# Designs tried in a protein design run: peptides against a protein of PDB entry 3T6J. Part 302

Target 1, 375 residues: chain A of PDB entry 3T6J
Amino acid sequence: PIVESYIGFIESYRDPFGSRGEFEGFVAVVNKAMSAKFERLVASAEQLLKELPWPPTFEKDKFLTPDFTSLDVLTFAGSGIPAGINIPNYDDLRQTEGFKNVSLGNVLAVAYATQREKLTFLEEDDKDLYILWKGPSFDVQVGLHELLGHGSGKLFVQDEKGAFNFDQETVINPETGEQIQSWYRSGETWDSKFSTIASSYEECRAESVGLYLCLHPQVLEIFGFEGADAEDVIYVNWLNMVRAGLLALEFYTPEAFNWRQAHMQARFVILRVLLEAGEGLVTITPTTGSDGRPDARVRLDRSKIRSVGKPALERFLRRLQVLKSTGDVAGGRALYEGYATVTDAPPECFLTLRDTVLLRKESRKLIVQPNTRLE
Target 2, 372 residues: chain A of PDB entry 3T6J as posed
Amino acid sequence: PIVESYIGFIESYRDPFGSRGEFEGFVAVVNKAMSAKFERLVASAEQLLKELPWPPTFEKDKFLTPDFTSLDVLTFAGSGIPAGINIPNYDDLRQTEGFKNVSLGNVLAVAYREKLTFLEEDDKDLYILWKGPSFDVQVGLHALLGHGSGKLFVQDEKGAFNFDQETVINPETGEQIQSWYRSGETWDSKFSTIASSYEECRAESVGLYLCLHPQVLEIFGFEGADAEDVIYVNWLNMVRAGLLALEFYTPEAFNWRQAHMQARFVILRVLLEAGEGLVTITPTTGSDGRPDARVRLDRSKIRSVGKPALERFLRRLQVLKSTGDVAGGRALYEGYATVTDAPPECFLTLRDTVLLRKESRKLIVQPNTRLE

## One batch from the design tools (peptide; made by RFdiffusion4, then SolubleMPNN)

Design b2_p27_5_s2 (from b2_p27_5, 18 letters changed)
Fold by OpenDDE base, seed 5:
Structure b2_p27_5_s2 (fold): chain B 375 residues (1-375), chain A 27 residues (1-27)
Amino acid sequence: as target 1 above (375 residues)
Amino acid sequence: SVNELIQELQSLMKSNEVELIEHTVRA
């Protein structure tokens, strides 16, 4: 078997300022079958980057082809096991030296092992479809998230000598129609500048890239889905995201106005964006469970994903990228924290829904050390 | 990194019931 490992201060999700990495390490084995799908995605990455909803001037000048490998984790030391990794976490290095992506395949498989009877917040008609396509749709999402999410976008920088990595006279901000008015100075990084929102904001951008690009037929083809299957994968991917946005409420602490998990905050933000799109795209309906206690159902109108969902996500994702590229912390914080705010205002009454989410909380899945067999 | 799994695990931990998931890696 091909063995991979890493060790060091990697992820900064536990740092309130988003700058200090947690000490982590893993040992894993290459999953050749899953890696092949990601290799095909890598081969198409440069073309797919052009489909992202920002001008080429806001994209990296040159795409550096990464290595993308699916790994089965043998051991992991850290506060939690991710589903995917993009390293290094330094944007400057990603732009100049490239990056490596890994997917922790067996971790994903464990996360997807949900029993139908325990599956919360979905309509009955969606449960079987969700169970069938959750795994495949997540593979698509993770691949896009890591490769084209974290791997995309340019930071506008002025170096120590005063030189810019963009043409100040010709580059136009697509949101304002004006020249670029802000950038990163020498020594400023994404994490240092955006600080407390950096991790969640970046995860939100990456998740949004996944949802947006999964609508592209070429992406589904790369993963081996065509026709009705492709449409079902798209539907389940979007359904999973809106459901995850509801589940995210568990990780909000109302008393502290704090999110305890960056990815869950990101998913809630996406849910809010899609709810704001309106037109019946997403509905969350409070219900009563069989036990007589509060429950809820998330409904996604499949027919409105492209007509309503895509345009809403496009606009939002473009704004995320533009604010990131220009180092506009004030604008970025205003946008992101606006969508991340949890209130009990109608019609959604999110704080009330949070109580329902907590009531319906599933049993904790503990990942135990896997059995390793050589066949 | 897709820390979604950690969040999912954390979400799952909110219930007093812990489900242990065992899986086999074949290399």
Scores: peptide ipSAE 0.024, ipTM 0.353, DockQ to the pose 0.064; fails the geometry check
Fold by OpenDDE base, seed 2:
Structure b2_p27_5_s2 (fold): chain B 375 residues (1-375), chain A 27 residues (1-27)
Amino acid sequence: as target 1 above (375 residues)
Amino acid sequence: SVNELIQELQSLMKSNEVELIEHTVRA
């Protein structure tokens, strides 16, 4: 077997300021079969980057082909096991030196090992489809999230010598129609500038890239899905995201107005974006469970994903990227915190829904000492 | 101790707060 490991101060999700890395480490075995799928995605990455909803001037000048490997974790030391990793976490290095992507395949497998009777907040008609396609949709989402999410976008920088990495005269901000008015100065980084929202904001951007690009036929083809199967994978991926946005409320602390998990905050933000799109795309309905206690159902109209969902996500994702590229912290914070705000305002009544989510919360899944078999 | 951890995990499982999952790594 091919063994990979990493160790060090890497992820900053637990730092309130998004700057200090948590000490983490893992040992894993390479899944060759799944890695081969990601290699195909890598081969198409440069072309797929052009499908992202921002001008080429806001994309990396040169895409540096990364390594992408699917790993089955043998051991992981840290506060939590991610589904995927993109390293280094320094955007400047990602742009200039390249990066490596890792999918933790067995973590994904655990994530979709849910019994039908325990699956919350979905319509009965969606449960079987969700169970069937959750795994494949996760593979797609993680691949896109890591490779084309975290691996995309340009930071506008003025270096120590005063030189810009963009043409100040010709580059136009697509949101304002004006020339670029803000950028990163020498020594400023994504994390240092966006601080408390940096991690969650970036995760939101990456998740949004996944949802957006999974609609592209080439992406589904790379993963071996065509026709009705491809459409089902897309539907389940989007359905999973909107459901995850509801589940995310578990990780919100109303008393502190604080989110305890960056990815969950990101997923809630995406849910809010898709709810705002309206037109019956996403519906959350409070219900009463068979036990007589509060419940809820999330419905996604699959026929409106492309017509309503995609445009809404496109606009949102573009705004995320533009604000990131220009280092517009004020604008970025206003946008992101606006969507991340949890209130009990109608029609959604998210604080009330949170009570339902907590009531229906699933047990935490723990991976314990995986068995290794030579096939 | 390992035994104490096992007991704690078992207690958490009974409360349906934790589910232990074994995964097979194929090499």
Scores: peptide ipSAE 0.024, ipTM 0.484, DockQ to the pose 0.062
Fold by OpenDDE base, seed 4:
Structure b2_p27_5_s2 (fold): chain B 375 residues (1-375), chain A 27 residues (1-27)
Amino acid sequence: as target 1 above (375 residues)
Amino acid sequence: SVNELIQELQSLMKSNEVELIEHTVRA
């Protein structure tokens, strides 16, 4: 077997300021079969990066071929086991030196083990489809999230000598139509500058990249999906995201006006973006469960993903990237916190929905690995 | 069996609302 490991102070998700890394370590075995799919994605990465909704000037100057491996985790030391990892977590290093992506395949597989009767917030007609395609759609999403999400975009930097990594005279901010007015100075990082929103914001960007690019036929082909299957994978991926946005409310603390989980906050933001798009793309309907207690249903109109969802996500994702690239903390915070705000305002009444989400909360999952086989 | 162990652990962990999920690592 091919064994991989890493160790160190890596992820800063548990730091309210996004700066201090949590100690993590894992030992994993390479899943060769799944890794081969990700290698195909890597082979297409340079082309797919061009499909992202920002100007080339906001993308990396040079494509650096990253590593991407699917890993089956044997042991993971940390506060939580991620589904995927992109390292290093320094954007400047990512753009100049490259990066490595991993998908924790067996972690994802655990997430797929959903009993139909326990599947909350979906229409009955969607449950079987969701169960069938949740796994495959997650593989697609994680692959895109890590490789083309975390692995994309450029930070505008002025170095210690005063040199810029972009042409100040020619590069135009696509949102303002003006020259670039802000950038990262020497010693400033994504995390240091965006601080309390950095982790969640970046996750939101990466998740949005996944949703956006999964619409590209080439992506689905890489993962082995064609025709109706490809469309179902797309649908379930988007459905999963909007459902996750509702589930995210569990991780909001109204009394403190804060989020306790960066990824969940990100998913809620995406839900808000897609709800804002309107036109019946996403609908959340309060219902009554079979137990007579509050419930809810999320509906995603499949036919409107491309016509309504994609444009909304495109605009949002571009804004995320532009604000990130330029180090515009004020603009970034205003945008992100705006979508991350949870109120009880109609029509959604998110605080009320939160009560429903809490009532329907799923049991905590404990991953056990009793079997390791050499094949 | 692994399944029996999982069931037992689930029973023991009821107070924590924990669901135990088994997965196999292939090497």
Scores: peptide ipSAE 0.023, ipTM 0.466, DockQ to the pose 0.060
Fold by OpenDDE base, seed 1:
Structure b2_p27_5_s2 (fold): chain B 375 residues (1-375), chain A 27 residues (1-27)
Amino acid sequence: as target 1 above (375 residues)
Amino acid sequence: SVNELIQELQSLMKSNEVELIEHTVRA
């Protein structure tokens, strides 16, 4: 087997300021079969980047072919095990030197292990479909999230010599129609500038890229899905995201007005964006469970994903990127925190829904003992 | 102690608060 490992101060999710890395380490084995699928995605990455909803001027000047591998984790030291990794976590290095992508395949497999009777917040008609396609849809989402999410976008920078990495006279902000008014100065980074929202904001951007690009026919083809299967994978991917946005409420602390998990906050934001799109795309309905206690159901209208969901996500994703590229912290914070706000305002009543989520909390899954087999 | 942790985990499993999963890694 091919063994990979990493160690060091890597992820900043536990830093309230989003800058300091937690010390982490893992040992993993390469899953060759799954890695081969990701390599096909890598081969199409340059073309797929052009499908993202921002001008080429907001994308990397030069595509740098990354490495992408699927890993089965043997051991992981840290506060949590991610499903995917994109390193380095420095946007400037990603832009100039390139990056590596990793999917932690067996972490995903654990996430897939949900019994139908324990699957919360879905319509009964969706449960079997969700169970069937959760795995494949996650593979698609993680691949897109890491490779084309974290791996996309340009930061506008003025270097120490005063030179810009963009043409100030010709580059237009697509949101304002004006020239670029802000950028990163020498020594400023994504994390240092966006601080408390940096990690979650970036995860939200990456998740949004996944949802957006999974609608592209070529993406599903790369993963080997066609026809009805492709549509089901798309549907389940979007359904999973809106469900995850509801589940995310577990990780919100009302008393402190803060989120305890960056990815979950990101997923909640996406849920809010898709709810705002309206037109019956997403519906959360409070219900009563068989036990007589509060429950809820999330419904996603499949027929409205492309007509309602995609345009909403497109606009949102473009705004995320433009604000990121220009280093517009004020605008970025206003946008992101606006969607990340949890209140009990109608119609959603998210704080009440949070109580329901907590009441219906599923057992935490823990990988305690890995067993390695050579076949 | 490790023993205390095991007992706690077992208790949590009984309460269905935590599910312990043994995963097979294929190489």
Scores: peptide ipSAE 0.019, ipTM 0.423, DockQ to the pose 0.059

Design b2_p27_5_s3 (from b2_p27_5, 18 letters changed)
Fold by OpenDDE base, seed 1:
Structure b2_p27_5_s3 (fold): chain B 375 residues (1-375), chain A 27 residues (1-27)
Amino acid sequence: as target 1 above (375 residues)
Amino acid sequence: SVAELTQLLQSLMKSNEVELIEHTVRM
């Protein structure tokens, strides 16, 4: 087996300021079969990057072919085990030197092991599809999230010599129609500038890229899905995201007005974006469980993913990228925190829904004592 | 201690707060 490992101060999710890395490390075995799928995605990455909803001027000047490997984790030391990793976490280095992607496949597999009877917040007619396609949809989402999410977009920078990495005269902000008015100065980074929202914002961008690009026919083809299967994978991927947005409420602390998990905050934001799109795309309905206690159901209208969901996500994702590229912290914070705000305002009544989520909280899954098998 | 952790995990399992999953890594 091929063994990979890393160790160091890597992820900043536990830093309230999003800058300081937590010390972590893993030992993993390469999953060759799954890695081959990601290699196909890498081969198409340059073309797929062009499908992202921002001008080429907001994309990397040169595509640097990354590595992408699926890993089965033997051991992980840290506060949490991610589903995927894109390193380094320095946007400037990602732009100039390149990056590596990994998917922690067995972590995802554990997440898939949900019993139907314990699957919360889904309509009964969606449960079987969800169970069937959760795994495949996660593979697609993680691949896109890491490779084309974290691996996409350009930061506008003025270097120490005063030179810009973009043409100030010709590059136009697609949101304003004006020239670029803000950028990163020498020494400024994504994390340093966006601080408390940096991690979650970036995760939201990456998740949004996944949802957006999974609609592209080539993506599903790369993963080996065609016809009805491809549509089901898309549906379940989007369904999973909106469900995750509801589940995310567990990780919100109302008393402190804070989020305890960056990815969950990101997923909630996406849920809010898709709810805002309206037109019956996403519906959250409070219900009463068989036990007589509060419950809820999330419904996603499959027929409206492309017509309603995609345009909404496109606009949102473009805004995320433009604000990121230009280093517009004020605009970025206003946008992101606006969607990340949890209130009890109708019609959603998210704080009330949070109580329901907590009441219906599923057991946490812990990977313990991993065994290896030669097959 | 490992013993304390084991007891805690067992308690959490009984309360359905934690599900321990053994994973097999394919080589």
Scores: peptide ipSAE 0.023, ipTM 0.487, DockQ to the pose 0.061
Fold by OpenDDE base, seed 3:
Structure b2_p27_5_s3 (fold): chain B 375 residues (1-375), chain A 27 residues (1-27)
Amino acid sequence: as target 1 above (375 residues)
Amino acid sequence: SVAELTQLLQSLMKSNEVELIEHTVRM
């Protein structure tokens, strides 16, 4: 078997300032079959990056072909096992030296072994479809998230010598129509500038890239989905995201007005974006469960994903990237925290929904021991 | 300690807060 491992201070999700890494490490074996799909995705990455909703001037000047591998984790030491990893976590290094992507395949497989009767917040008609396609859709999402999410976008930088990595006279901000007004100075990083929102913001961008690009037929083809199956994978991927946005409320602390998990905050933000799009794309309906207690249902109108969802996500994702590229912390914070705000305002009444989410909380799935088999 | 973690996990399992899953890794 091909064995991979890493160890060190990697993820900063537990640092309120997004700077200090948690010490973690893993040992894993390569899943060759799934890795082959990711290799095909890598082969198409340069072209797919052009499909992202920002000008080429806001994308990396040169695509650096990354390694992308699906791994089955034998052991993971840390506060939690991620579904995917993109390293290094330094945007400057990602732009200049490249990066490596990892999908932790068996983590995904375990996470989705939910019994139908325990599956919360979905319409009955969606449950079987969700169960069937959750795994495959998540593989797509993780691949896009890591490779084309975290692996995309340019930071505008002025180096220590005063030179810019962009043409100040010709590069135009697509949101304002003006020249670039802000950038990263020497010594400034994504984390140093965006600080408390950096991790969650980046996760939100990456997740949004996944949702946006999963609509592209070439992506689904790479993963082996065509026709009705491809459409179902898309639907379930989007459905999973909006559901996750609701589930995310578990990780919000109203008393402190803060989020305890960066990915969950990101998913809530995406839910808010898609709700704001309106037109019946996403509907959250409070209900009463069979036990007589509060429940809820999330509905995603499949027919409106492309017509309503995609444009909304496009606009949002472009704004995320532009603000990131330009180091516009004020604008970025205003945008992101605006969508990350949890209130009890109608019609959603998110604080009330949070109570429902907590009431219907599912057990957290943990991988405790892998069994190894030679095949 | 491992013992403390085990006890915690057991308690969480009893409360249905955590589901421990074994997965087979193909090599």
Scores: peptide ipSAE 0.032, ipTM 0.535, DockQ to the pose 0.066
Fold by OpenDDE base, seed 2:
Structure b2_p27_5_s3 (fold): chain B 375 residues (1-375), chain A 27 residues (1-27)
Amino acid sequence: as target 1 above (375 residues)
Amino acid sequence: SVAELTQLLQSLMKSNEVELIEHTVRM
């Protein structure tokens, strides 16, 4: 077997300022079959990057072909096991030196173990489809999230010598129609500038990239899905995201007005974006469960994903990227915190929904050291 | 200790706070 490992101060999710890495380590075995799918995705990455909703001037000047490997974790030391990894976590290094992508396949598989009877907040008609396609859709989402999410976008930088990595005269901000007015100065980084929102904001961007690009036929083809299967994978991926946005409320602490998990905050933000799009795309309906206690249902209109969802996500994702590229912390914070705010305002009444989410909370899944088998 | 961890996990399982998932990694 091919064994991979990493160890060190890597992820900064537990740092309130998003800068200090948590000490982590893992040992994992390469899943060759799944890795082959990601290799195909890598082969198409340069072309797929062009499908992202920002001008080429806001994308990396040169695509550096990364490694992408699917791993089955044998052991993991840290506060939590991620589903995917993109390293290094320094945007400047990603731009100039390249990066490596990892999907932790067995972590994803844990999510598949959800029994139908325990699956909350979905319509009955969606449950079987969700169970069937959750795994495949996660593979797609993680691949896109890591490779084309975290692996995309350019930071505008002025170096210590005063030189810019972009043409100040010709590059136009697509949101303002004006020349670029802000950038990263020497010594400034994504994390240093965006600080408290940096991690969650970046996760939101990456998740949004996944949702956006999963609509592309080439992506689904790479993963081996065509026709009705491809459409089902897309639907389940989007459905999972909107459901996750509701589930995210578990990780919000109203008393402190803070989020305890960056990815969940990101997913809530995406839910808010898609709800704002309106037109019946996403509906959250409070209900009463069979036990007589509060429940809820999330409905996603499949027919409106492309017509309503995609444009909304496109606009939002572009704004995220533009604000990131230009180092516009004020604008970025205003945008992101606006969507991340949890109130009890109608019609959604998110604080009330949070009570329902907590009431219906699922058991936390813990991965125990797996058995190994030689094939 | 392993014993303490086992007891903790068992208690959490009984309270339905956690679900232990075991799987086989193919090498």
Scores: peptide ipSAE 0.047, ipTM 0.532, DockQ to the pose 0.065
Fold by OpenDDE base, seed 5:
Structure b2_p27_5_s3 (fold): chain B 375 residues (1-375), chain A 27 residues (1-27)
Amino acid sequence: as target 1 above (375 residues)
Amino acid sequence: SVAELTQLLQSLMKSNEVELIEHTVRM
């Protein structure tokens, strides 16, 4: 087997300011079969980057072909095991030296192991589809999230000598129609500048890239889905995201007005964006469970994903990227925290829904000890 | 310590807050 490992100060999710990495490490084995899909995605990455909803001037000047592998974790030392990794976490290095993507396959597999009877907040008609396509849709989402999410976008920088990495006279902000008014100065990074929202904001951008690009036929083809299967994978991916946005409420602390998990906050933000799109795209309906206690159902209208969902997500995702590229912390914070706000205002009544989510909370799955078998 | 961790895990399991999952890596 091919063994891969890493160790060091890597992820900054536990830093309130998003800058200091947690010391972590892993040992893993390469899953060749799963890696093949990601290799195909890498081969198409340069073309797919052009499908993202921002001008080329807001994309990296030069595409650097990354490595992308699927790994089965043997041991992981840290506060949590991610489903995917994009390293290094320094945006400047990602732009100049390249990056490596990793999917932690066995972590994803654990996430797939949901029994039908325990599956919450879905319509009965969707449960079987969800069970069938959750795994495949996750592979698509993680691949896009890591490679084209975290791997995309340009930061506008003025270096220590005063030189810009963009043409100030010709580059136009697509949101304002004006020249670029802000950028990163020497020594400023994404994390240092956006601080408390940096991690969740970036995860939201990456998740949004996944949802947006999974609609592209070439992406589904890369992952081996065609026809009705491709449409089902798309549907389940979007359905999973809106469901995850509801589940995310578990990780909100009303008393402190804070989120305890960056990815969950990101998923809630996406849910809010898709709810705002309206037109019956997403519906969350409070119900009563068989036990007589509060429950809820999430409905996603499949027929409106492209017509309603895609345009809404496109606008939002473009805004995220533009604000990131320009280092507009004030604008970025206003946008992101606006969607991340949890109130009990009608029609959604999110604080009330949170009580329902907590009532229906599933046990957290913890990977304790992987078994190894030679086959 | 291992003892403290064990006690914590047992407590979490009793409260149904966690489910221990074993995964097999095939080589």
Scores: peptide ipSAE 0.057, ipTM 0.570, DockQ to the pose 0.068

